# Designs tried in a protein design run: peptides against a protein of PDB entry 3EFO. Part 51

Target 1, 262 residues: chain A of PDB entry 3EFO
Amino acid sequence: SQLADLYKSCETDALINFFAKSAFKAVLHQPLKVIREILVNQTAHMLACYRKNCASPSAASQLILPDSMKVLPVYMNCLLKNCVLLSRPEISTDERAYQRQLVMTMGVADSQLFFYPQLLPIHTLDVKSTMLPAAVRCSESRLSEEGIFLLANGLHMFLWLGVSSPPELIQGIFNVPSFAHINTDMTLLPEVGNPYSQQLRMIMGIIQQKRPYSMKLTIVKQREQPEMVFRQFLVEDKGLYGGSSYVDFLCCVHKEICQLLN

## One batch from the design tools (peptide; aimed at target 1 I64 D67)

Design b2_p20_3_s1 (made by RFdiffusion4, then SolubleMPNN; from b2_p20_3 with E2K K3L N11D E14Q I16V)
Fold by OpenDDE base, seed 5:
Structure b2_p20_3_s1 (fold): chain B 262 residues (1-262), chain A 20 residues (1-20)
Amino acid sequence: as target 1 above (262 residues)
Amino acid sequence: SKLELLMTLPDGVQVVVEHF
């Protein structure tokens, strides 16, 4: 059917871009609560329509996503948790205005990365490989005290270090003997010159490639104060200023779908 | 079509991806 073909050909990243810009435009004329409700309803309606008209028969205890919309819920949750749509006094008007304008001018690729950052396990790098490490889900559950992770969202870049990061990697990246000796005030990695350092710099360059804004690097040590800022970009977790985790959002969406179809 | 289990939610709901 035409409807089935539409779902199969759906470009989720383009759809998220559309929803983001529509919502951020609506902020000027509609209450935030209404906008958030509309976004959730739209998500539920789209998936309910799929289940009703396109999906294979399945149990009510299943949330069925077409492959083309596999990541739709996670992106929608990220959009809902953006400061522009949050009614929190801790978020300044200037910050809301800034991020609103940024997204309003973003292309599909930019908004995709903006709402769901790339999180790379740097500690798993093979210096003999030209392949980038596979990104992990943006959640604290994917971090490890023994790990080193690079996060980028097109605007910011973070290098997160676990308290038990391998000393050899610390030496390779920072040319210091231990975690405690790392200076987090620097915005540039030292040119140590070993293969690991060079590869990390290469990866950072690849991430920066063709991005409209230069991402300044922030070094983050686990359990230090700046880590809280970093954790805000772990978008699948519960938000600091509100918003559900990805898992909780899925529960909510499933509930609404069931209500629509019953 | 092929169904892929993505995850199981805390309430027992199974998130399934359908591939055509």
Scores: peptide ipSAE 0.735, ipTM 0.976, DockQ to the pose 0.952
OpenDDE base, seeds 1, 2, 3, 4: peptide ipSAE 0.734, 0.733, 0.733, 0.729; ipTM 0.975, 0.975, 0.975, 0.975

Design b2_p20_3_s2 (made by RFdiffusion4, then SolubleMPNN; from b2_p20_3, 9 letters changed)
Fold by OpenDDE base, seed 1:
Structure b2_p20_3_s2 (fold): chain B 262 residues (1-262), chain A 20 residues (1-20)
Amino acid sequence: as target 1 above (262 residues)
Amino acid sequence: MTLEKLMTLPDGTEVVVEKW
């Protein structure tokens, strides 16, 4: 059917870019609450339409996503939690204006990375391999105290270190004997010159490649105060200012779909 | 058509992806 073909050919990343720009344009003339409601409704309606007209018969206890929209909900939730769409006094007007303008000029690839960062387990690097480590989901549940993770969203880059990070990796990256000796005020990694350090630099270079903005590096130690900033980029978790987790959002979407179809 | 289970939500909802 024509409708089935539409869902099969859907480019979710382009759709998210469109929704983001549409919403960010709307903030100039519509209340934020209304804009958020529209985004949720659009998500629910698209998925409800799929379930009604395209999806195979399934139990009501299932949330069915077409393959082309597998990541639509998570990106929509990230959009909803963006500071531009939040009315919190803790968020400055300047910050909202800045991010709004940035997104309004972003292409599809840039906006995709912006809303859902890459989170790479650096501690799993095989020095003999040229392959990049597979990204993990942006959630605290995917972090480990023994791990080292690199996060990038096209604007910021974070190197997160667990409290029990391997000393040999710390030495390899920072040329210091232990976790306690790492200086978090640095914005550049030292050129240690070992294979691990070189590979990390290569990965960082690949991430930075073809991005319109130079990403500033922030070193983050687990359980230190600056970690709070880093955690805001774990977009699948509950937001600091009341934004829903990905799981909670899925529950909400499913409920709304059921209401639309019953 | 194939179904792939992604996760089970706290409310018991199963999130499933339908592939062609």
Scores: peptide ipSAE 0.680, ipTM 0.969, DockQ to the pose 0.959
OpenDDE base, seeds 2, 3, 4, 5: peptide ipSAE 0.671, 0.676, 0.670, 0.675; ipTM 0.968, 0.968, 0.967, 0.968

Design b2_p20_3_s3 (made by RFdiffusion4, then SolubleMPNN; from b2_p20_3 with S1M E2R I16V H19L)
Fold by OpenDDE base, seed 4:
Structure b2_p20_3_s3 (fold): chain B 262 residues (1-262), chain A 20 residues (1-20)
Amino acid sequence: as target 1 above (262 residues)
Amino acid sequence: MRKELLMTLPNGVEVVVELF
């Protein structure tokens, strides 16, 4: 059917970009609560329509996603959790305004990265390979105290170090003997010159490539204060300032779909 | 259509992706 074809060809990243810009424009004249409700409603309606008209028969206890929209819910939740759509006193007006303006000018690719960061387990790097490590889901559950992770969203770059990060990697990256010796005030990695350091720098360069903004590097030690900022970019987790986890959002969407169809 | 289980939510809801 024509509708089925539409879902097959759906470009979720473009939709997210559209919804983001639409929502961020609406912030100027609509309450944030209403905007958030609209976004959830749009998500539910799109998926309900699919369920009703295109999906194969399935149990009501299943949330059915077409392949083209596999990542729609997670991105939509990320959008909902953006500071522009959150009215918390902890978030400055300037920050909201800044991010709003940024997103309003973002292309599809940039907004995709912005809403759902890349989180790379760099502790798994193979210095003999030119391939980038596979990104992991942006959740605390995917972090490891023994790991080192690079997070980037097109605006910020974080190098997160677990408290039990391998000393050899710490030495390789920072040229210091231990986790405790890492200076988190630095915004640039030292040019140590070993293969691991060079590979990490290469990866950082690749991530920075084709991005319109130069990402400032923040080095974050696990269990230190700056980690709180880092954790805000773990977008699949429950937000500190009222945003739902990805899982909670899926539950919400499923419930709303059921309500629409019953 | 082929179905793949993406995840199971804590409430028992199964998130299923339909592949064309």
Scores: peptide ipSAE 0.716, ipTM 0.974, DockQ to the pose 0.942
OpenDDE base, seeds 1, 2, 3, 5: peptide ipSAE 0.716, 0.705, 0.706, 0.701; ipTM 0.975, 0.974, 0.974, 0.973

Design b2_p20_3_s4 (made by RFdiffusion4, then SolubleMPNN; from b2_p20_3 with K3L N11D I16V H19K)
Fold by OpenDDE base, seed 5:
Structure b2_p20_3_s4 (fold): chain B 262 residues (1-262), chain A 20 residues (1-20)
Amino acid sequence: as target 1 above (262 residues)
Amino acid sequence: SELELLMTLPDGVEVVVEKF
């Protein structure tokens, strides 16, 4: 059917870009609560329509996603948790205006990375391989005290270090003997010159390539104050200023789908 | 079609991806 073909050919990244721009435009004329409700309803309606008209028969205890929309819910949740759509006094008007304007001018690829960052396990790097490490899900559950992770969202870049990060890697990256000696005030990695340092710099370069904005590097130590800023980009977790975790959002979406079909 | 289990939610709901 034409409808089935539509779902199969759906480009989720383009759809998220559209929803983001539409929502951010609506902020000027509609209450934030209404905008958030519309986004949730649109998500539920799209998936309910799929279940009703396209999906194979399945139990009511299942949330069925077409492959083309596999990541739609997680991106929608990220959009809902963006500061532009949050009604929190802790978020300044200037910050909302800034991010609103940024997204309004973003292309599909830029908005995709913006809403769901890349989180790379740097501690797993093979210096003999030219392949980039596979990204992990943006959640604290994927971090480890023994790990080193690089996060990038097209605007910001973070290097997160666990309290028990391997000393050999710390020395390789920073040329210091221990975690305690790392200077977090620096915005550039030292040119240590060993293979590991070179590999990391190469990865950072690849991530920066073809991005419209230069991403400033922030070095973050676990359990220090700047880590709280970093954790805001772990978008699958519960938001600091509101918003559901990805898991909670899926529960909500499933409930609404059931209500629409019953 | 092929169904792939993505995750199981805390309430027992199974998130399934359908591939055609």
Scores: peptide ipSAE 0.723, ipTM 0.974, DockQ to the pose 0.956
OpenDDE base, seeds 1, 2, 3, 4: peptide ipSAE 0.721, 0.717, 0.718, 0.717; ipTM 0.973, 0.973, 0.973, 0.973

Design b2_p20_4 (made by RFdiffusion4)
Pose (drawn by RFdiffusion4):
Structure b2_p20_4 (pose): chain A 259 residues (1-239, 243-262), chain P 20 residues (1-20)
Amino acid sequence: SQLADLYKSCETDALINFFAKSAFKAVLHQPLKVIREILVNQTAHMLACYRKNCASPSAASQLILPDSMKVLPVYMNCLLKNCVLLSRPEISTDERAYQRQLVMTMGVADSQLFFYPQLLPIHTLDVKSTMLPAAVRCSESRLSEEGIFLLANGLHMFLWLGVSSPPELIQGIFNVPSFAHINTDMTLLPEVGNPYSQQLRMIMGIIQQKRPYSMKLTIVKQREQPEMVFRQFLVEDKGGSSYVDFLCCVHKEICQLLN
Amino acid sequence: SSLEVVVEKDGEKELLETIE
């Protein structure tokens, strides 16, 4: 009968999986704007209820989120930015209908990765003694002109290359000497390489491991290349609203529920 | 003016982010 127990026991990934499927089913029944509104208001409602009933007294300039829901807003914003709940500019209806379908079948492990892609820094890789590098936030702010990154959501796998990308690596991987020497349209498996092209292939394998679909590798050269598509998977950035924007929005309506 | 995002667990509060 206590609300504190309800919140202390929640799982964001499980909640996100439900909201996503619930919203994706509703796409075939209601205006998308109506669906998005229900999502945002339900999110503000859950948090406002915790605020007025469980949270110890705190200043109004603060937005209180339970530990069980620490990353719930970030993920909810990712769902709202997803092309299924978004619109016309680019992204075919065939792409929307397809992604809408893929999510309807997903388990928790799949939906977590689908809505928050995994961004791995590759240029800072420890050689032959690896075990998959620590992940980095899904934002352009964590990309470096000197860096090479791996981004995966379970369906797509992007190998991102910065402009001042170390030629040493571009050689040990693409077998070519320089950055401008790589052609994106040749997105096939590169072998050779003794220390790195192997250590990279090792982690591309470990990532695919638990994943049902074999991911489509897409190489991205930084500055004005296909990169436009890649930017979509940096879900923390604005690309809908940014993570911070959405947080700023939820607090407004949480306050509107004046308490 | 600024907004603080706080995470609460078992009555303990931790500052998560400050938004200006």

Design b2_p20_4_s1 (made by RFdiffusion4, then SolubleMPNN; from b2_p20_4 with S2T E4Q E14T)
Fold by OpenDDE base, seed 2:
Structure b2_p20_4_s1 (fold): chain B 262 residues (1-262), chain A 20 residues (1-20)
Amino acid sequence: as target 1 above (262 residues)
Amino acid sequence: STLQVVVEKDGEKTLLETIE
């Protein structure tokens, strides 16, 4: 059917870009609460329509996503949790305005990365390989105290270090003997010159490549206060300012779909 | 209650997430 074809051809990244810009434009004229409700409703309606008209029969306990919209919920949740759409006093007007303007000028690829960061387990790097490590889900559950992770969203770059990260890797990256010796005030990695350091720098370079903005590097040590900022980019988790987790959002969407269809 | 997130492609369904 024509409708089925429409869902097959849907590009979620473009859709998210559209929703983001639409929402961020709407903030000038509508309450944030209303905007968020609209986004959720639109998500539910799109998926309800698919379930009703395109999807094969399935149990009520199943949330059915067309393949083209596989990542729609997670991105939509990220959009909903963006500071521009949150009414929290902790978020400055300047920050809100800044991010709004940034997104309004972003292309599809840029906005995709912005809303859902790349989280790379660099502690698993094979220095003999030129391939980038596979990104992991942006959740605390994917972090490990023994791990070192690089996070990038096109605007910010974080190097997160677990409290039990391997000393040899710490030395390889920072040329210091231990986790405690890492200076988190640095914004550049030292040029240690070993294969691991070189590969990490290469990865960082690749991530920075073709991005319109220069990403400032922030070194984050686990369990230190600045880690809270980093955690905000773990977008699948519950937001610091009341935003839902990815799981919670899925449940919410499913509930609304059921309400629409029943 | 368990929620299963299922992705459908060309009539084939695959489990994406299971929410307990």
Scores: peptide ipSAE 0.726, ipTM 0.974, DockQ to the pose 0.893
OpenDDE base, seeds 1, 3, 4, 5: peptide ipSAE 0.719, 0.721, 0.717, 0.717; ipTM 0.973, 0.973, 0.973, 0.973

Design b2_p20_4_s2 (made by RFdiffusion4, then SolubleMPNN; from b2_p20_4 with S2T E4Q K9E E12K E14T)
Fold by OpenDDE base, seed 4:
Structure b2_p20_4_s2 (fold): chain B 262 residues (1-262), chain A 20 residues (1-20)
Amino acid sequence: as target 1 above (262 residues)
Amino acid sequence: STLQVVVEEDGKKTLLETIE
């Protein structure tokens, strides 16, 4: 059917870009609560329409996503959790304005990375491989105390180190003997010169080359205060300022779909 | 109750994740 074809051809990243810009424009004229409700409603309506008209029969306990929209919910939730759409006093007006302007000028690829960061397990790097490590889901559950992760969203870059990260990797990256010796005030990695360091720098370079803005590097130690900032970019988790987790959002969307169809 | 997130492509269903 024509509708089925439409869903097959749907580009979620383009939709998110559209929704983001639409919402961020709307903040000038509409209450944030209304904007958020509209976004959720639009998400639910799209998926409800699919379920009603395109999807094969399924149990009520199942949320059915067309393949083209399999990541729509997670990205939509990220959009909803963006500071521009949150009304928390902890978020400065300047920050909202800044991010709003940034997103309003972003292309599809930029907004995709912006809303859902790349989180790379650096501790798994193969120095003999030219391939980037596979990104993991942006959730604390995917971190490990023994791991080292690089997070990038096109604007910020974080190197997160677990409290039990391998000393040999720490030595390789920072040329210091232990986790405790890492200086988190640095914004540049030292040029240690070993293969691992070089590989990491290469990866960082590749990530940076794909983005229009220079990403400042922030070194983050697990359980230190700056980690809180880092955790804000774990977008699948519950937001610090009231935003839902990805899981919670899925439940919310499913509920609304059921309401629309029943 | 458990919610299953299912992805459908050309009639083929794949379990994406389960929410308990």
Scores: peptide ipSAE 0.714, ipTM 0.973, DockQ to the pose 0.894
OpenDDE base, seeds 1, 2, 3, 5: peptide ipSAE 0.698, 0.631, 0.706, 0.696; ipTM 0.971, 0.966, 0.972, 0.972

Design b2_p20_4_s3 (made by RFdiffusion4, then SolubleMPNN; from b2_p20_4, 6 letters changed)
Fold by OpenDDE base, seed 3:
Structure b2_p20_4_s3 (fold): chain B 262 residues (1-262), chain A 20 residues (1-20)
Amino acid sequence: as target 1 above (262 residues)
Amino acid sequence: STLQVVVEEDGKKTLLMTIE
């Protein structure tokens, strides 16, 4: 059907870009609560329409996502959790204005990366491979105390070190013997020159390529105070300022869809 | 109640996750 073809050809990244810019424009004229409600409703309506007109029959306890929109909910939740759309006193007007302006100028690829960061398990690097490690979901549950992860959202880059990170990797990256010796005040990795260091630098270079802004590197140790900033980019987790987790949002969307179709 | 998130492509359903 024509509608089925529409869903099949849908580009979620373009939709998110559109919704983001539309919402951020609306901030100037509408209450934040209303804007958030509209976004949730739009998500629910799109998915409800698919379930009603395109999807095969399914149990009421199932949330059906067309393949083209399988990541729509997670990105939409990220948008809803952006500081521009949150009414919290902890967020300054200047910060909201800054974030708003940034997104308003972003292309599709930029906004996609901005709302959902790339999180790479670099402790799994194969120095003999030219392929990037597969990204993991942006959640604390995907981190490990034994792991080292690189996070990038197009504006910021973080290197997160687990408290039990392998000393050999720490030495390979920082040329220090242990986790405790890592200086988190540094914004550049040392040029150690070993294959692992070179591979990591290559990956960082690839991530930086074709990005409009130079991403500053922040080194973060697990369980240290600066980790709190890093955790804000784990967008699938519950937000610090009232935003829902991805799981909670899925439940919310499902509930709304059921209400629309019942 | 338990919620199953299912992705559908060309009539084929794939379980993405289960939420307890």
Scores: peptide ipSAE 0.737, ipTM 0.976, DockQ to the pose 0.894
OpenDDE base, seeds 1, 2, 4, 5: peptide ipSAE 0.729, 0.735, 0.734, 0.732; ipTM 0.975, 0.976, 0.976, 0.976

Design b2_p20_4_s4 (made by RFdiffusion4, then SolubleMPNN; from b2_p20_4, 7 letters changed)
Fold by OpenDDE base, seed 4:
Order: structure tokens, then sequence, then C-alpha cells
Structure b2_p20_4_s4 (fold): chain B 262 residues (1-262), chain A 20 residues (1-20)
């Protein structure tokens, strides 16, 4: 059917970009609560329409996503959790204004990365491979105390180190003997010159490529104060300022769909 | 109750997420 074809051709990243810009524009003349409700409603309506008109029969306990919208919920949740759409006093007006303006000028690719960061397990790097490590889900559950992760969202870059990060990797990256010796005030990695360091730099370079903004590097040690900032970018987790987790959002969307169809 | 998230492509469904 024509509708089925429409869903097949749907580009979620473009939709998210559209929704983001629309929502961020609406902030100027509509309450945030209303904007959030509209976004959820739109998401639910799109998926309800699919379920009603395109999807094969499924149990009520199942949320059905067309393949083209596989990541729509997670990105939508990220949008909803953006500081621009949150009504929290902890978020300054300036920060909201800044991010709003940034997103308003972002292309599809930029906004996609912005809302859902790349989280790369650096500790798994193969120095003999030119392939980038596969990104993991942006959740604390995917971190490990033994791991080193690089997070980038087009604006910020974080190098997160677990408390039990391998000393050999620490030495390879920072040229220090242990986790405790890492200076988190640094914004640039030392040029150690070993293969691992070079590989990491290459990866960072690739991530930085074709990004409109230079991403400042922040070194983050697990359980230290700066980690709190880092955790804000674990977008699948429950937000610090009232945003839902990805799984909670899925439940919410499912509920809304059921309400629309029943 | 458990919510299962399924992805459908050309009539075929695959499991994406299980929420307990």
Amino acid sequence: as target 1 above (262 residues)
Amino acid sequence: STLTVMVESDGKKTLLEVIE
C-alpha cells in the first residue's frame, strides 16, 4: 500500500531533525509541557497508524516498530530530554538558548549525533585494525569499571575511564603508571607515540571529521565529580532532570498507542 | 507484565527489546 511504502521510505534522522527544530521553535510561544506532549503524541500517532494500517497482527503486549523507525523512540526520547525542553531551574536560560540555537542550525547528520552520542569502547581497540570499534548503547549499563570509553556528540568529547582500567592502556594513552596519576584537567592527550595512542588519536580524528564544531576533550574518571557531566550524555538512562529512560519511554509510547487504537 | 518491542520489516518481526 501507499502507506506501507511511506513507512519503508521513512528516514528517522530527518524526522528527528524536523521534530527538534519544530519543537525548539515552539518553545518561544508554547509551554514546554505542551511541546513535550505534542512530541509524544506525534510519535504515538505515527506508530499507531503503522500498527493499524501496515503492521501484521500482534499481541497487545508488543510494541511494533517499522524497521525505518527502529530508532525513532530512542531519538525522540533524547529530544524530549534535551535541556531546551526541560523545565528545570538547574538549567540556565543561557544554556537553553545556546543549545536551541545550535540545534536550529544543525543538519540531519549533526542533530542525529547530537541527540544520540557515539559511545565507543576504546579498551577494545585493535591497533592493527583500521576499523572503528562498534558503538555501544549510551547507558551506564554498557560501561565497565575495566573499560575506557570515548563519547562524542559533535560538540563534546569525553574519554571515560573506569576505576579498574587496564594500567597498560592508561600508560599507553597518558604515559602514567596508574589511574590515580591521570590528570583530568588536561584537554589534550599527550603524544605518547605508541601504537595504541596513535590509534586512539586516529579515532578521535575520524570522529572530529566533518563536524562543524571542534569538540573539546574532557577526561573523566569514574566516580569523580566530572563523571556527573558525562552521565548526562548517557541518554538511554533516566535523566537527572526528570527525563525518562529509554525503556520507560517505550512503555509510555506503547501505552499511548494502545489508547489510540482501543 | 512484560513489554516486547518488535521491529517489523516486510512482514517479518524481530525482537528489539524486552522490558520487564
Scores: peptide ipSAE 0.704, ipTM 0.972, DockQ to the pose 0.907
OpenDDE base, seeds 1, 2, 3, 5: peptide ipSAE 0.703, 0.699, 0.704, 0.699; ipTM 0.972, 0.972, 0.972, 0.972; seed 2 fails the geometry check

Design b2_p20_5 (made by RFdiffusion4)
Pose (drawn by RFdiffusion4):
Structure b2_p20_5 (pose): chain A 259 residues (1-239, 243-262), chain P 20 residues (1-20)
Amino acid sequence: SQLADLYKSCETDALINFFAKSAFKAVLHQPLKVIREILVNQTAHMLACYRKNCASPSAASQLILPDSMKVLPVYMNCLLKNCVLLSRPEISTDERAYQRQLVMTMGVADSQLFFYPQLLPIHTLDVKSTMLPAAVRCSESRLSEEGIFLLANGLHMFLWLGVSSPPELIQGIFNVPSFAHINTDMTLLPEVGNPYSQQLRMIMGIIQQKRPYSMKLTIVKQREQPEMVFRQFLVEDKGGSSYVDFLCCVHKEICQLLN
Amino acid sequence: SELLVKFENGEVFPAEEVPV
C-alpha cells in the first residue's frame, strides 16, 4: 500500500519496453501527436506523484527523479525522437513501418540497445589484451577529430572516422595509408592487420553476439559525408529536443501539476 | 535560473551534467 515500495522496485528498461510497444501499437489508432502527448504527460505524472508523495522536501528549482527512474527521461526522449513517432522530412514510410514492427517483438535487452545506441571509442583501444572498451555517451560532444568510434543499435553498426584520424590506424584497418584514401561505398569486411584490424574485428564480433539480426556495417567519414544518417543515432543530441530540453520540458509540466 | 536534478540517494546535478 506504500508508494515508496512501488517506485523503489521499478525497472526503466522494462518500462521503456512497454511504453515503446504501447505507443507503436497506438500508431495504427490515434494521431501521433496524441500518442506523444500521452507519453510525455504520463512521464511527468509518474515523476510528479513521486515528488508530492515520497521525495523528502527539496527546493522547487530542483527536479527529483527516483533511482529506479534516473535514466527514464533520457530513454523516453529517445522514443519520442525515434522515426516511428516522428515525421516526413526524410525517412521513408517503409523505414518507419519496418522499425515499428521490429520493436513490437523485442525483449528488454533489444529495446534498451535500440533506443540508446552503444558508442565505443576505437582509437584509444588497448591492443591485444582487450575485452570491449568502455562505452561513451550518445552525443557528438564525445567524438574527436582524432578519433574513430563504433556505434551500434542492434541493426546498424557505424564505424565513424574523424578527419585528423591517425593514419597509423587507417593503415592497420583499411590497409590504405590515409584518410582521404577510404571509400565509404566499399563497406566490406577488412582483414589483414595484426594488432588492431584484429582487435576491432574482435569487438565487432562480441557486439553481434547476443543480437538476433546481423548488423549492416556503414563506414562514415567525418566532415560532410553520409554522416547525416549517423547523427541520428546520437540520441542525446537534438538532431526532436535534446536530452536537456526534454528534461526541461518534463519539469515544467511537473510543476504545472502544482506541487 | 538553471535547473537542478536531484536523486533519491541525495545526489544533485545541473541538468547538463546528469550521468547515464

Design b2_p20_5_s1 (made by RFdiffusion4, then SolubleMPNN; from b2_p20_5, 11 letters changed)
Fold by OpenDDE base, seed 1:
Structure b2_p20_5_s1 (fold): chain B 262 residues (1-262), chain A 20 residues (1-20)
Amino acid sequence: as target 1 above (262 residues)
Amino acid sequence: GPLYVRFDSGRVYLVEDVPV
């Protein structure tokens, strides 16, 4: 059918870019609450239309997603949780203005990475392999106290270290004997020169490649105060200022769809 | 009960396990 073909041809990354720019433009003339409601409604209506016209019959307990939109909800939730669309007083006007302008100029690839960061378990690196580690879901549940993770969203880069990170890896990366000796004020990794350090630097270089902005590196120790900033980039989790987790958002969308169709 | 997500391919996941 024509409608089925439309959904099949849908490019989620382009759609999210469009929604983001449309919403951020609307901020100038519409209340934030209204903008958020529109985004949720658009998500629900698109999926409700698919369920009604394209999907095979299924149980009411199932949320039906076309393959082309498998990641639409997660990106939409990230958009909804962006500081530009939040009304919390803790968010400065300058920060809102800054991020708004950034997104308004972003291409499809840039906005995709911006809204959903890459989170790489670099503690699993095989120095004998040329393959990059597979990204994990942006959630605290995917972190490990024994692990070291690199997070990047095109603007920021974080190196997160668990409290039980292997001393040999710490030595390899920072040339210090232990977790306690790591200086989190540094914004550049030392030139240690061992294979692990070289591979990490290569990965960081690949991530930085073709990005319009130079990402500043922030080193984060687990259980230290600055970790709170890092956790805000774990976009699938509940936001600090009341934003929904990805799971909660899916449930919300499901309920909205059911209301539209029943 | 738990919420499941089903793709048009027929693959079904728990809401917590939906691939990204």
Scores: peptide ipSAE 0.579, ipTM 0.953, DockQ to the pose 0.932
OpenDDE base, seeds 2, 3, 4, 5: peptide ipSAE 0.566, 0.571, 0.564, 0.558; ipTM 0.950, 0.952, 0.950, 0.950

Design b2_p20_5_s2 (made by RFdiffusion4, then SolubleMPNN; from b2_p20_5, 9 letters changed)
Fold by OpenDDE base, seed 3:
Structure b2_p20_5_s2 (fold): chain B 262 residues (1-262), chain A 20 residues (1-20)
Amino acid sequence: as target 1 above (262 residues)
Amino acid sequence: GPLLVRFSDGSVYPVEDVPV
């Protein structure tokens, strides 16, 4: 059917870019709560239409996603939790305005990365390989106290250190003997020159490549105060300011779809 | 029971295990 073909041809990254810009335009004329409700409604309607017209019959207890929209809900939830649409006390009006304008000018790739950051387990690096480690889900549950992770969203870059990070890696990256010796005030990694350091720098370079903005590096130690800022980028987790986890959002969308179809 | 997510290819996941 024509609808089936339409869903097969959909590109989630393009849709998210469109919805983001549309919502951010609406901020000037509509309450934030209304905008968020509209976005959820639109998501539910798109998926309800698929279930009704394209999907094979399935139990009502299941959420059905077309292949082309497998990641639509997660990105939509990220959009809903963005500081432009979900006000946070620590974010000034000027900062929200700035981010709004940035997104309004972003291309598809930019907005995708912005809303759902790249989180890389760099403690798993193979210094003999040119391949980048596979990104992990942006959730605290995917972090490990023994791990070191690099997070980037096109605007910010974080290097997160677990409290039990391997001393050899700490030495390799920072040229210090232990976690306690790491200076989190630095915004540049030292030029240590060993293979691991060079590999990490290469990865950072690749991430920075072809990005319109230079990402400032922030070093974050687990359990220190600045980690709270880092955790805000773990977008699949429950937000502190009313934003849902990805799991909760899926349940919410499912509920709304059921209401539309039953 | 827990919410299950089904994709077009027939794969099914618990809501907490949905691949991204």
Scores: peptide ipSAE 0.555, ipTM 0.949, DockQ to the pose 0.915
OpenDDE base, seeds 1, 2, 4, 5: peptide ipSAE 0.528, 0.535, 0.536, 0.534; ipTM 0.945, 0.946, 0.946, 0.947

